Peptides against a protein of PDB entry 6UG1. Designs and how they scored, part 61

Target 1, 304 residues: chain A of PDB entry 6UG1
Amino acid sequence: SNEERKRRKYFHMLYLVCLMVHGFIRNEWINSKRLSRKLSNLVPEKVFELLHPQKDEELPLRSTRKLLDGLKKCMELWQKHWKITKKYDNVGLYMRTWKEIEMSANNKRKFKTLKRSDFLRAVSKGHGDPDISVQGFVAMLRACNVNARLIMSCQPPDFTNMKIDTSLNGNNAYKDMVKYPIFWCEVWDKFSKKWITVDPVNLKTIEQVRLHSKLAPKGVACCERNMLRYVIAYDRKYGCRDVTRRYAQWMNSKVRKRRITKDDFGEKWFRKVITALHHRKRTKIDDYEDQYFFQRDESEGIPD
Target 2, 301 residues: chain A of PDB entry 6UG1 as posed
Amino acid sequence: SNEERKRRKYFHMLYLVCLMVHGFIRNEWINSKRLSRKLSNLVPEKVFELLHPQKDEELPLRSTRKLLDGLKKCMELWQKHWKITKKYDNEGLYMRTWKEIEMSANNKRKFKTLKRSDFLRAVSKGHGDPDISVQGFVAMLRACNVNARLIMSCQPPDFTNMKIDTSLNAYKDMVKYPIFWCEVWDKFSKKWITVDPVNLKTIEQVRLHSKLAPKGVACCERNMLRYVIAYDRKYGCRDVTRRYAQWMNSKVRKRRITKDDFGEKWFRKVITALHHRKRTKIDDYEDQYFFRRDESEGIPD

## One batch from the design tools (peptide; aimed at target 1 V17 C18 V21 K115)

Design b2_p24_8_s1 (made by RFdiffusion4, then SolubleMPNN; from b2_p24_8, 13 letters changed)
Fold by OpenDDE base, seed 4:
Structure b2_p24_8_s1 (fold): chain B 304 residues (1-304), chain A 24 residues (1-24)
Amino acid sequence: as target 1 above (304 residues)
Amino acid sequence: DIDEWIEKARELIEKYGFFHPSFL
């Protein structure tokens, strides 16, 4: 019905706000001064120097190469720190079906609480799920004075899916679900004036995204629980930005149709949500990023 | 209201340490 379409749109909006607030709170927690002091000790001086190269005036690319080598070594150090990768409880923050949401409303399940103190202990010991591991990696880079963002691919239920019963097949669904990350890192390259993408846990890759990312889900089975629609960046100064344009090859033709921002009402509403979660002043880094997004929109063109 | 939704989401997520669909 039209009523059920309105209901699913409303629940998608509410769910999206809750996911974005989850990312915001985890970004606050990883700014812990106590955690920062512990994680800085994981990074040797020689690796710290690679993270902070001098500007090569002749060839700025040499400075970027040092930063990339420093980030690679930080990923290796992080793998040595992380002792136990736990499976997600159920599907974690991957996309749920409408049926799974309805069943979750009826079941007063006792959740195992993971308070701020439990999170900080988990990161410090190297024991937790992949999301906690990525969040801890961002904390380690921030402890080394690197301008690192926490990235979250928000997975609200698909309000464009009007099917009642989407029974996802059980056991193979987990492997396909976790094939691509929900959380990753971005690092500001002050030499190239670009964000570097870092997945320290899942794909263990560093990339300089031009047109497409390796982190963008591909294939039907992977896209059932991980649909790239809302990629949100949380910085060390409590900035909140939509960075979906970086990771979406086909933003205008494909991704926009599945976002709340497909219409003017949804665009205005989503801008208000971003503004409410953005707790810093604009910077020249935001200008370079917006210019990059503009060039990517022009290069994609208007879909026929 | 968006601010009411954010505040309610904050309270629940800080209490439990993560978002769950049963908060909706």
Scores: peptide ipSAE 0.769, ipTM 0.982, DockQ to the pose 0.874
OpenDDE base, seeds 1, 2, 3, 5: peptide ipSAE 0.768, 0.759, 0.769, 0.765; ipTM 0.982, 0.981, 0.982, 0.981

Design b2_p24_8_s2 (made by RFdiffusion4, then SolubleMPNN; from b2_p24_8, 12 letters changed)
Fold by OpenDDE base, seed 2:
Structure b2_p24_8_s2 (fold): chain B 304 residues (1-304), chain A 24 residues (1-24)
Amino acid sequence: as target 1 above (304 residues)
Amino acid sequence: MIDEMIEWARELIEKYGFIHPSFL
């Protein structure tokens, strides 16, 4: 019905705000000075130097290569620190079906509240789910004065899906679900004027995304619980930015149709949400990023 | 309206952790 379509749209909007605020709060928690002091001790001086290369005036690519090597070594150090990767409770922050939402509303299942103190302890001990691990990795890079962003792929229920979902086949569903991350890292490369994508936990990859990312879910089964629609970046200065364009190959043709921003009302609304979560002034880094997004939109073209 | 939604979401998340919006 038209009313059910409206209900799902509004519920999607509410869910998206809750996810984005969750990402914001986790970004505040990883800025903990106490955590920073502990995590800085995980990074040897030689690795710190690689994270902060001098600018090579002859070949800026040499400086980028040092940074990439430093990030690779940080990923290896993080794997040594992280002792216990817990499975997600149920589906974690992956996308739920409408049926699962309705059933969850009826069952009032107590979600385990992770307190700030528990989070900081989990990161410090290296014990937690993959999302906590990624968030801790961002904290470690920030402790080394690296301009690292927390990235969150927000997975609100699909308001474009009007079908009553059949039960997803359970066991294969978890493997397909966790094949791609919900949280990852971006690091600012001051030499190339680009964001470097880092997945330290799931795919264990470092990418300079041009047209496509390995972090973008591929295949029907993986996309059931992980649809690339709202990739939100949280920086160390409490900036909040939509970076979906980086990871979406087909932003205009495919992704936009599944976003609240498919219409002017949704675009204006979503811009207000981003603005309310963006607690810093604009910088030259934002200008370079917007230029990159513009070039990506031009290169994709207008879908016929 | 949007600030109220954000504040409400913040209060819920701070009080209950990530509240699944199905509890809303």
Scores: peptide ipSAE 0.174, ipTM 0.832, DockQ to the pose 0.700
OpenDDE base, seeds 1, 3, 4, 5: peptide ipSAE 0.133, 0.139, 0.117, 0.116; ipTM 0.822, 0.817, 0.800, 0.793; seed 4 fails the geometry check

Design b2_p24_8_s3 (made by RFdiffusion4, then SolubleMPNN; from b2_p24_8, 11 letters changed)
Fold by OpenDDE base, seed 3:
Structure b2_p24_8_s3 (fold): chain B 304 residues (1-304), chain A 24 residues (1-24)
Amino acid sequence: as target 1 above (304 residues)
Amino acid sequence: MIDEMIEWAKELIEKYGYFHPSFL
């Protein structure tokens, strides 16, 4: 019905705000001074120097290569630190079907509270799910004074899916779900004036995204619980930015149609949500990023 | 409207330390 369409759109908006606030709070938690002091001790001086290379005036690419090598070594150090990777409870923050949401509302299960202190302890011990691990990796880079931001691919239910029952094929569902991450890292390269994408946990990859990312879900089974729609960046100064354009090859033709921002009302609404979660002044880094997004938008063109 | 929704979401997520759809 038209009513069910309105209900699903509203519920998607509410769910999206809750996911974005979850990312915001985790970004605050990883700024813990106590955690920072512990995690800085995981990074040897030689690796710290690679993270902070001198500017090569002759060939700035040499400085970027040192930074990339430093980030690779940080991923290796993080793997040594992380002792226990827990499975997600059910589907974690991956996308649920409408039926699963309705069934979840009826289940008054006692949920175990994760206090900030429990999170900080989990990161410090190297025990937790993949999301906690990525969040801890961002904290380690920030402890080394790296301009690292937490990236979250927000997975609200698909309000464009009007099917009553979306039965997912059960057997490989978890493996296909976790094939691509929900959380990752970006690091500012001051030499190239670009963000470097880092997945320290899932794909264990570092990339300089131009047109496509390895972190963008591919294939029907992987997209069932991970639809690239809302990639939100949380920086160390509590900046909040929509960075979906980086990871979406087909932003205009495909991704926009699945977002609340498909219409002017939804665009204005979502811009207000981003603004309310953005607690810093604009910087030259934001200018370089917006220029990159503009160039990516022009290069995609308007879909026919 | 948006600020109240964000504040409600903060209180909810701070209470549990994570999001789950059963909180909605």
Scores: peptide ipSAE 0.787, ipTM 0.982, DockQ to the pose 0.875
OpenDDE base, seeds 1, 2, 4, 5: peptide ipSAE 0.786, 0.784, 0.785, 0.786; ipTM 0.982, 0.982, 0.982, 0.982

Design b2_p24_8_s4 (made by RFdiffusion4, then SolubleMPNN; from b2_p24_8, 11 letters changed)
Fold by OpenDDE base, seed 1:
Structure b2_p24_8_s4 (fold): chain B 304 residues (1-304), chain A 24 residues (1-24)
Amino acid sequence: as target 1 above (304 residues)
Amino acid sequence: MIDELIEFAKELIEKYGFIHPSFL
């Protein structure tokens, strides 16, 4: 019905706000001074120097290469620190079906609430799920004064799916769900004026996204619980930005149709949510990023 | 309304952890 379509749209909006606030709170926990002091000790001086290269005036690309080498070494150090990767409880922060939502409303399952103290202990010991591991990696880079931001791919239920029984074949393996991450890192390259994408845990990759990302879900089975729709960036100064354009090859033709921002009402609403979570002034980094997004929109064109 | 929704979401997450809105 039209009523059920409206209900699913509003439930999607509520769910999206809860996910975005969760990302915001995790970003605050990453900024813990106590955690920072512990994690800085994981990074040797030689790796710290690679993270902070001098500007090569002859070839700025040499400075970017040093930063990339430093980030690679940080991923290796992080893998040595991280002792136990726990499985997600159920589907974690991956996308639920409408049927799973309806069934869960009847089952008051006590979600085991991870408190701030438990998070800080988990990161310090290297014991937790992949999301905690990525969040801890961002904390380590921030402890080394790297301009690292936490990235979250928000997975609210698909309000465009009006089917009641999306029986995900119960065998849609935990493996297909976790093939692509929900959380990752971006690092500002002050030399190239670009964000570097870092997945330290899942794909264990560093990339400079131009047209497409390795972190963008591909294939039907992976997209059932991980649809690229809302990629939110949380920086060390409590900035909140929509960076979906970086990771979406087909933002205008495909991704926009699955977002609340497909209409003017949803766009204005989503801008208000971003603004309410954005606690810093605009910077030249935001200008370079917006210029890159503009160039990506022009290069994709308007869908026919 | 959005600020109230954000504060409500913060309180829920701080008190109960990430409550899936399916439990609201």
Scores: peptide ipSAE 0.126, ipTM 0.814, DockQ to the pose 0.690
OpenDDE base, seeds 2, 3, 4, 5: peptide ipSAE 0.035, 0.085, 0.095, 0.086; ipTM 0.751, 0.794, 0.800, 0.795; seed 5 fails the geometry check

## One batch from the design tools (peptide; aimed at target 1 R7)

Design b2_p25_1 (made by RFdiffusion4)
Pose (drawn by RFdiffusion4):
Structure b2_p25_1 (pose): chain A 301 residues (1-169, 173-304), chain P 25 residues (1-25)
Amino acid sequence: as target 2 above (301 residues)
Amino acid sequence: SDDHFLHDIESLYNSDFVKEEAKKL
């Protein structure tokens, strides 16, 4: 019914707001001073110097390389620090079906509250699922004074799914791509470096294509790329989906609430509500990347 | 926990509030 259609659109908006706010608060917890000081001693002087390379006037590229080596070394040592990698209970934060949600609302059960202290204890011990692990990795980079963003791929239920049944054909297929990952600023190449230290264990300087964007019909059942939100050290919130969307104006627009005008205005209201800092020059360099990327997409196939 | 966070949101699906706000669309 058209009524159920409208409900799905609203609940999608509601769930999305909650997810994005969770990203906002979790980023706050990541900045915890007490935790940062402990995680900093995990980084040797050698690697620390690689994370803060000197300006190389003749060839800025060498500085970028040193940072990549540093990022690689950090990924490695984080693989060692993180001793216990849990499985997501049930579905984690991957996209759920309308049926699954309706049924979760029905069954109330018992849910262990988490709070901030328990999160900190888990990151310091090295116990957690991949979300916690990557988030802790970002906290470590920040304790070393690197401009690290937390990236979250918000996976609200699909408001474009009109079906009354909504059934699907695997765990391994869900976890192929991450929900959480990291970006780090390169002041020499003036670009954001994408880092996934937990799932794909890769570092990529995304230009026109990214390894992180999910592929194949089976894998996209639980992970439909729509809202890639970046949170930074100074409490910025930016929609960074353009970096990770091969066909943004075609494929992805149809799945976002921003396809109509009311949707874009509303979405902007939330981003602004979550962006608690003023514009820096880096924001301009990023907008320039996005503009060029937006104009290079062209006609679809 | 993730389950707690999800449940708190998903429990609102069958609420009169969601139905009322959907009519405004």

Design b2_p25_1_s1 (made by RFdiffusion4, then SolubleMPNN; from b2_p25_1, 12 letters changed)
Fold by OpenDDE base, seed 1:
Structure b2_p25_1_s1 (fold): chain B 304 residues (1-304), chain A 25 residues (1-25)
Amino acid sequence: as target 1 above (304 residues)
Amino acid sequence: SIEKFRYEIEKLWNSKEVEEAAKKL
């Protein structure tokens, strides 16, 4: 019905706000000074120097290469620190079906909300789910004075899916779900004026995204619980930005149709949510990023 | 405050009120 479409749209909006606030809270937790002091000790001086290369005036690319090498070594150090990767409880922050939402409303499973103290302990010990691990990696880079963002791919239920019964009955459903990350890192390259994408945990990759990312889910089975729609960046200064354009090859033709921002009401609403979570002034980094997004929109064109 | 917003979100994630709000929608 039209009522069920409205219900699913509003529930999607509410769920999206909850996810975006979760990302904001985790971004605040990883700014812990106590955690920072502990995690800085994981990074040797030689690796710290690679993270902070001098500007090569002749060839700025040499400085970017040093930064990339430093980030690679940080991923290796992080793997040594992280002792226990826990499986997600159920689907974690991956996308739920409408049926799972309806059924979970009947089951009072007291999801034990992870407290800040427990999170900080988990990161310090290297024990937790992949999301906690990525968040801890961002904290380590921030402890080394790197301009690292926490990236969250928000997975609200698909309000465009009007099917009642999507039983995801596959034994491989968990493997397909976790094939691509929900959380990752971005690092500002001050030399190239670009964000570097870092997945330290799942794909263990570093990318300079131009047109597409390896982190973008591919294939039907992977997209059932991980649909790239809302990629939100949280910086060390409590900035909040929609960076979906970086990771979406087909933003205008495909991704926009699955977003609340498909209509003017949804766009205005979503901008209000971003603005409410954005606690810093605009910077030249935002200008370079917006210019890159503009060029990506022009290059994609308007969908026919 | 961020704390009120945390509390509202913790309520939203843990409360019968979101189940009830989801049932009333």
Scores: peptide ipSAE 0.022, ipTM 0.619, DockQ to the pose 0.131
OpenDDE base, seeds 2, 3, 4, 5: peptide ipSAE 0.024, 0.022, 0.024, 0.022; ipTM 0.627, 0.618, 0.602, 0.624; seeds 2, 4 fail the geometry check

Design b2_p25_1_s2 (made by RFdiffusion4, then SolubleMPNN; from b2_p25_1, 11 letters changed)
Fold by OpenDDE base, seed 3:
Structure b2_p25_1_s2 (fold): chain B 304 residues (1-304), chain A 25 residues (1-25)
Amino acid sequence: as target 1 above (304 residues)
Amino acid sequence: SVEKFLHEITEKINSEEVEEEAKKL
């Protein structure tokens, strides 16, 4: 019905705000000075030096290579720190079906929320789900004075799915769900003037995204609970930016159609949400990033 | 705060209990 379409659109908007605020709160928690002091001790001086290479004036690429090697070693150190990777409780922050949301709304049970103290303890012990692990990795890089962003792929329910029953029938549903991450890291390369993508936990990969990311979900089963629509970046200075353009190959032709920003109302609304979560002034890094996004939009073209 | 409330909602919405009830239907 038209009423159900409106209901799903509004619920998607509400859920998206909740997810974006969750990412903001987790980004604040990983800025903990107590956690920072503890996590800096995991990084040897030689690895710290690789994270902060001198600028090679002859070949800036040498400096980028040192940074990449430092990030690789940090990923290895993080894996040694992380002792227990818990499964997600149900689907974690992956996308729920409309049926699952309706059932959850009817459940009046007291859910155990993860408090800040419990999160900091989990990261400090190396015990938690993959999202806590990624968030802790970002905290470790920030403890080493690296300009690391927390990236969140927000998975609100698909308001474009108008099926009444959206049950997912699959024996491998969890395996397919967790194949691609919801949280990852980006690190600013001051030499190349680009963000480096780091997945320390799931795919254990470092990439310089040009046109395609390894973190972009592929295949029907993997996309059921992980649709690339809202990739939000949270920086150490409480900046909030939509970075979906980096990870979306087909932003204009495919991704935009599944976003609230497909219409002018949704675009204006989403811009207000981003603005409310963006607690810093614009920087030259944002200019380089916006220039990269512009070039990516021109290169994709207008879908026929 | 609104932020705490929204955090609690996201954690609630993503809890395991929804899957156990879906198996009972």
Scores: peptide ipSAE 0.024, ipTM 0.537, DockQ to the pose 0.054
OpenDDE base, seeds 1, 2, 4, 5: peptide ipSAE 0.019, 0.017, 0.024, 0.024; ipTM 0.504, 0.513, 0.564, 0.568

Design b2_p25_1_s3 (made by RFdiffusion4, then SolubleMPNN; from b2_p25_1, 12 letters changed)
Fold by OpenDDE base, seed 4:
Structure b2_p25_1_s3 (fold): chain B 304 residues (1-304), chain A 25 residues (1-25)
Amino acid sequence: as target 1 above (304 residues)
Amino acid sequence: SVEKFLYEIEKKWKSKEVEEEAKKL
């Protein structure tokens, strides 16, 4: 019905705000000075120097290569620190089906509320789910004075799916769900004027995204609970930016149709949410990023 | 927790409040 379509759109908006606020809160928690002091001790001086290379005036690419080597070594150090990767409770922050949402309204659930103190202890001990691990990795890079962003792929329920039953059947559903991350890191490269993508936990990869990312879900089974639609970046200065354009090859042709921003109302609403979560002034880094997004929009063109 | 907050939203799925707000879309 039209009413059910509107209800699903409204729930998508509510979930999206909640997920974006969660990312903001976790980004505040990883700025903890107590955590920073502990995590800086995991990075030896030689690795710190690689994270802060001098500018090579002859070949700036040499400086970028040192930074990439430093980030690789930080990923290896993080794997040594992290002792226990817990499974998610149920589906974690992956996309729920409409059937799961309807059934949850009728079920009494007990939730383990992770407090800030519990999070800081989990990161310090190296015990937690993959999201806590990625968030801790971003905290470690920030402790080393690296301009690292927390990236969150927000997974609100698909308001474009009008099926009555959206149950997902299959023994591999969890494996397919966790095949791609929902949290990762970006690091600012001051030499190339670009963000470097780092997945320290799931795919254990470092990439300089040009047209597509390895972190973008591919295939039907993994896209059931992980659809690339809202990739939100949270920086160390409490900036909040939509960086979906980086990771979406087909932003205009495919991704936009599955976003709330497909219409003027949804665009205005989403811009208000971003503005409410953006707590810093604009910088030259934002100008370089917006120029990159503009070039990516021009290169994709208008879908025929 | 975000999970608790999402669950409290999910409980409102059949509420009149959600129906009224959804009609404005």
Scores: peptide ipSAE 0.488, ipTM 0.935, DockQ to the pose 0.747
OpenDDE base, seeds 1, 2, 3, 5: peptide ipSAE 0.483, 0.484, 0.484, 0.480; ipTM 0.934, 0.935, 0.935, 0.934

Design b2_p25_1_s4 (made by RFdiffusion4, then SolubleMPNN; from b2_p25_1, 14 letters changed)
Fold by OpenDDE base, seed 4:
Structure b2_p25_1_s4 (fold): chain B 304 residues (1-304), chain A 25 residues (1-25)
Amino acid sequence: as target 1 above (304 residues)
Amino acid sequence: SIEKFLYEIEKKWHSKEVEEKAKEL
């Protein structure tokens, strides 16, 4: 019905705000001075120097290569630190089906609330789910004075899916779900004036995204619970930015149609949510990023 | 927790409040 479509749209909006607020809160938690002091000790001086290369005036690319090598070594150090990767409880922050939401409403559930203190302890010990691990990795880079962002791929229920949910095939569903991350890292390269993408936990990859990312979900089964729609960046200064354009090859033709921002009402609403979560002044880094997004939008063109 | 908060939203699925606010969309 039209009413059910509106209900699903509203529920998508509620879910999206909650996920975005969760990302904001986790980004605040990883700014902990106590955590920073502990995690800085994981990075030896030689790796710190690679994270902070001098500008090579002859070939700035050499400085970027040092930074990339430093980030690779940080990823290796993080793997040594992280002792226990827990599975997600149920689907974690991956996308729920409408049937799962409806059934969830009727079920009394006990939730283990992870407090800030529990999170900081989990990161310090290297024990937790992949999301906690990525968040801790961002905290380690920030402890080394690296301009690292927490990236969250928000997975609200698909309001464009009006089908009655057929039962997702159970056992293969988890492997396909976790094939791509929900959380990752971006690091500012001051030499190339670009963000470097780092997945320290799932794919264990570092990339300089041009047209597409390895972190973008591919295939029907993977996209059932992980659709690239809302990739939100949280920086150390409490900035909040939509960076979906970086990771979406087909933003205009495919991704936009599955976003609340497909219409003017949804665009205005989503801008209000971003603005409410953005607690810093604009910087030259934002200018370079917006220029990159503009160039990517022009290069994609308007879908036929 | 986020999971608890999402669950409290999910409980509102059948609420008149959600139905009324959804009609405004």
Scores: peptide ipSAE 0.473, ipTM 0.924, DockQ to the pose 0.769
OpenDDE base, seeds 1, 2, 3, 5: peptide ipSAE 0.470, 0.470, 0.469, 0.469; ipTM 0.923, 0.924, 0.924, 0.924

Design b2_p25_2 (made by RFdiffusion4)
Pose (drawn by RFdiffusion4):
Structure b2_p25_2 (pose): chain A 301 residues (1-169, 173-304), chain P 25 residues (1-25)
Amino acid sequence: as target 2 above (301 residues)
Amino acid sequence: SEEEELYEELKEMFESELERLNSLF
């Protein structure tokens, strides 16, 4: 019914707002001073110097390389620090079906509250699922004074799914791509470096294609790329989906609430509500990347 | 007004999903 269609659109907006806000608060917890100081002693002087390379006037590229080596070394040592990697209970934060949600609302059960202290204890011990692990990795980079963003792929239920049944054909297929990952600024190449230290264990300087964007019909059932939100050290919130969307104006726009005007205005209201800092020059360099990327997409196939 | 009516229809579902999200965060 057209009524259920409207409810799905509204609940999608609601769930999305909650998800984005959770990203905002979790980013705040990541900045905890007490935790940052402990995680900093995990980084040797050698690697620390690699994370803060000297300006190389003759060839800025060498500085970028040193940072990549540093990022690689950090990923490695984080693989060692993180001793216990849990499985997501049930579905984690991956996209759910309308049927699944309706049924979760029905069954109230008992839910263990978490709170801030328990999160900190888990990151310091090295116990958690991949989301906690990558978030902790970002906290470590921040304790070393590197401009690290937390990236979150918000996966609200699909408001474009009109079906009354909504059934699907696997765990391994869900976890192929991450919901959380990291970005680090390169002041020499003036670009954001994408880092996934937990799932794909890769570092990529995304230009026109990214390894992180999910592929294949089966894998996209639980992970439909729509809203890639970046949170930074100074409490910025930016929609970074353009970096990770091969066909942004075609494939992805149909799946976002921003396809109509009301949707874009509303979405901008939330981003602004979550962006608690003023514009820096880095924001401009990023907008320039996005503009070029937006103009290079062209006609679809 | 239409949004308020929709909110009331979905309120229990919304609260339940909020509790679930809080358990993950």

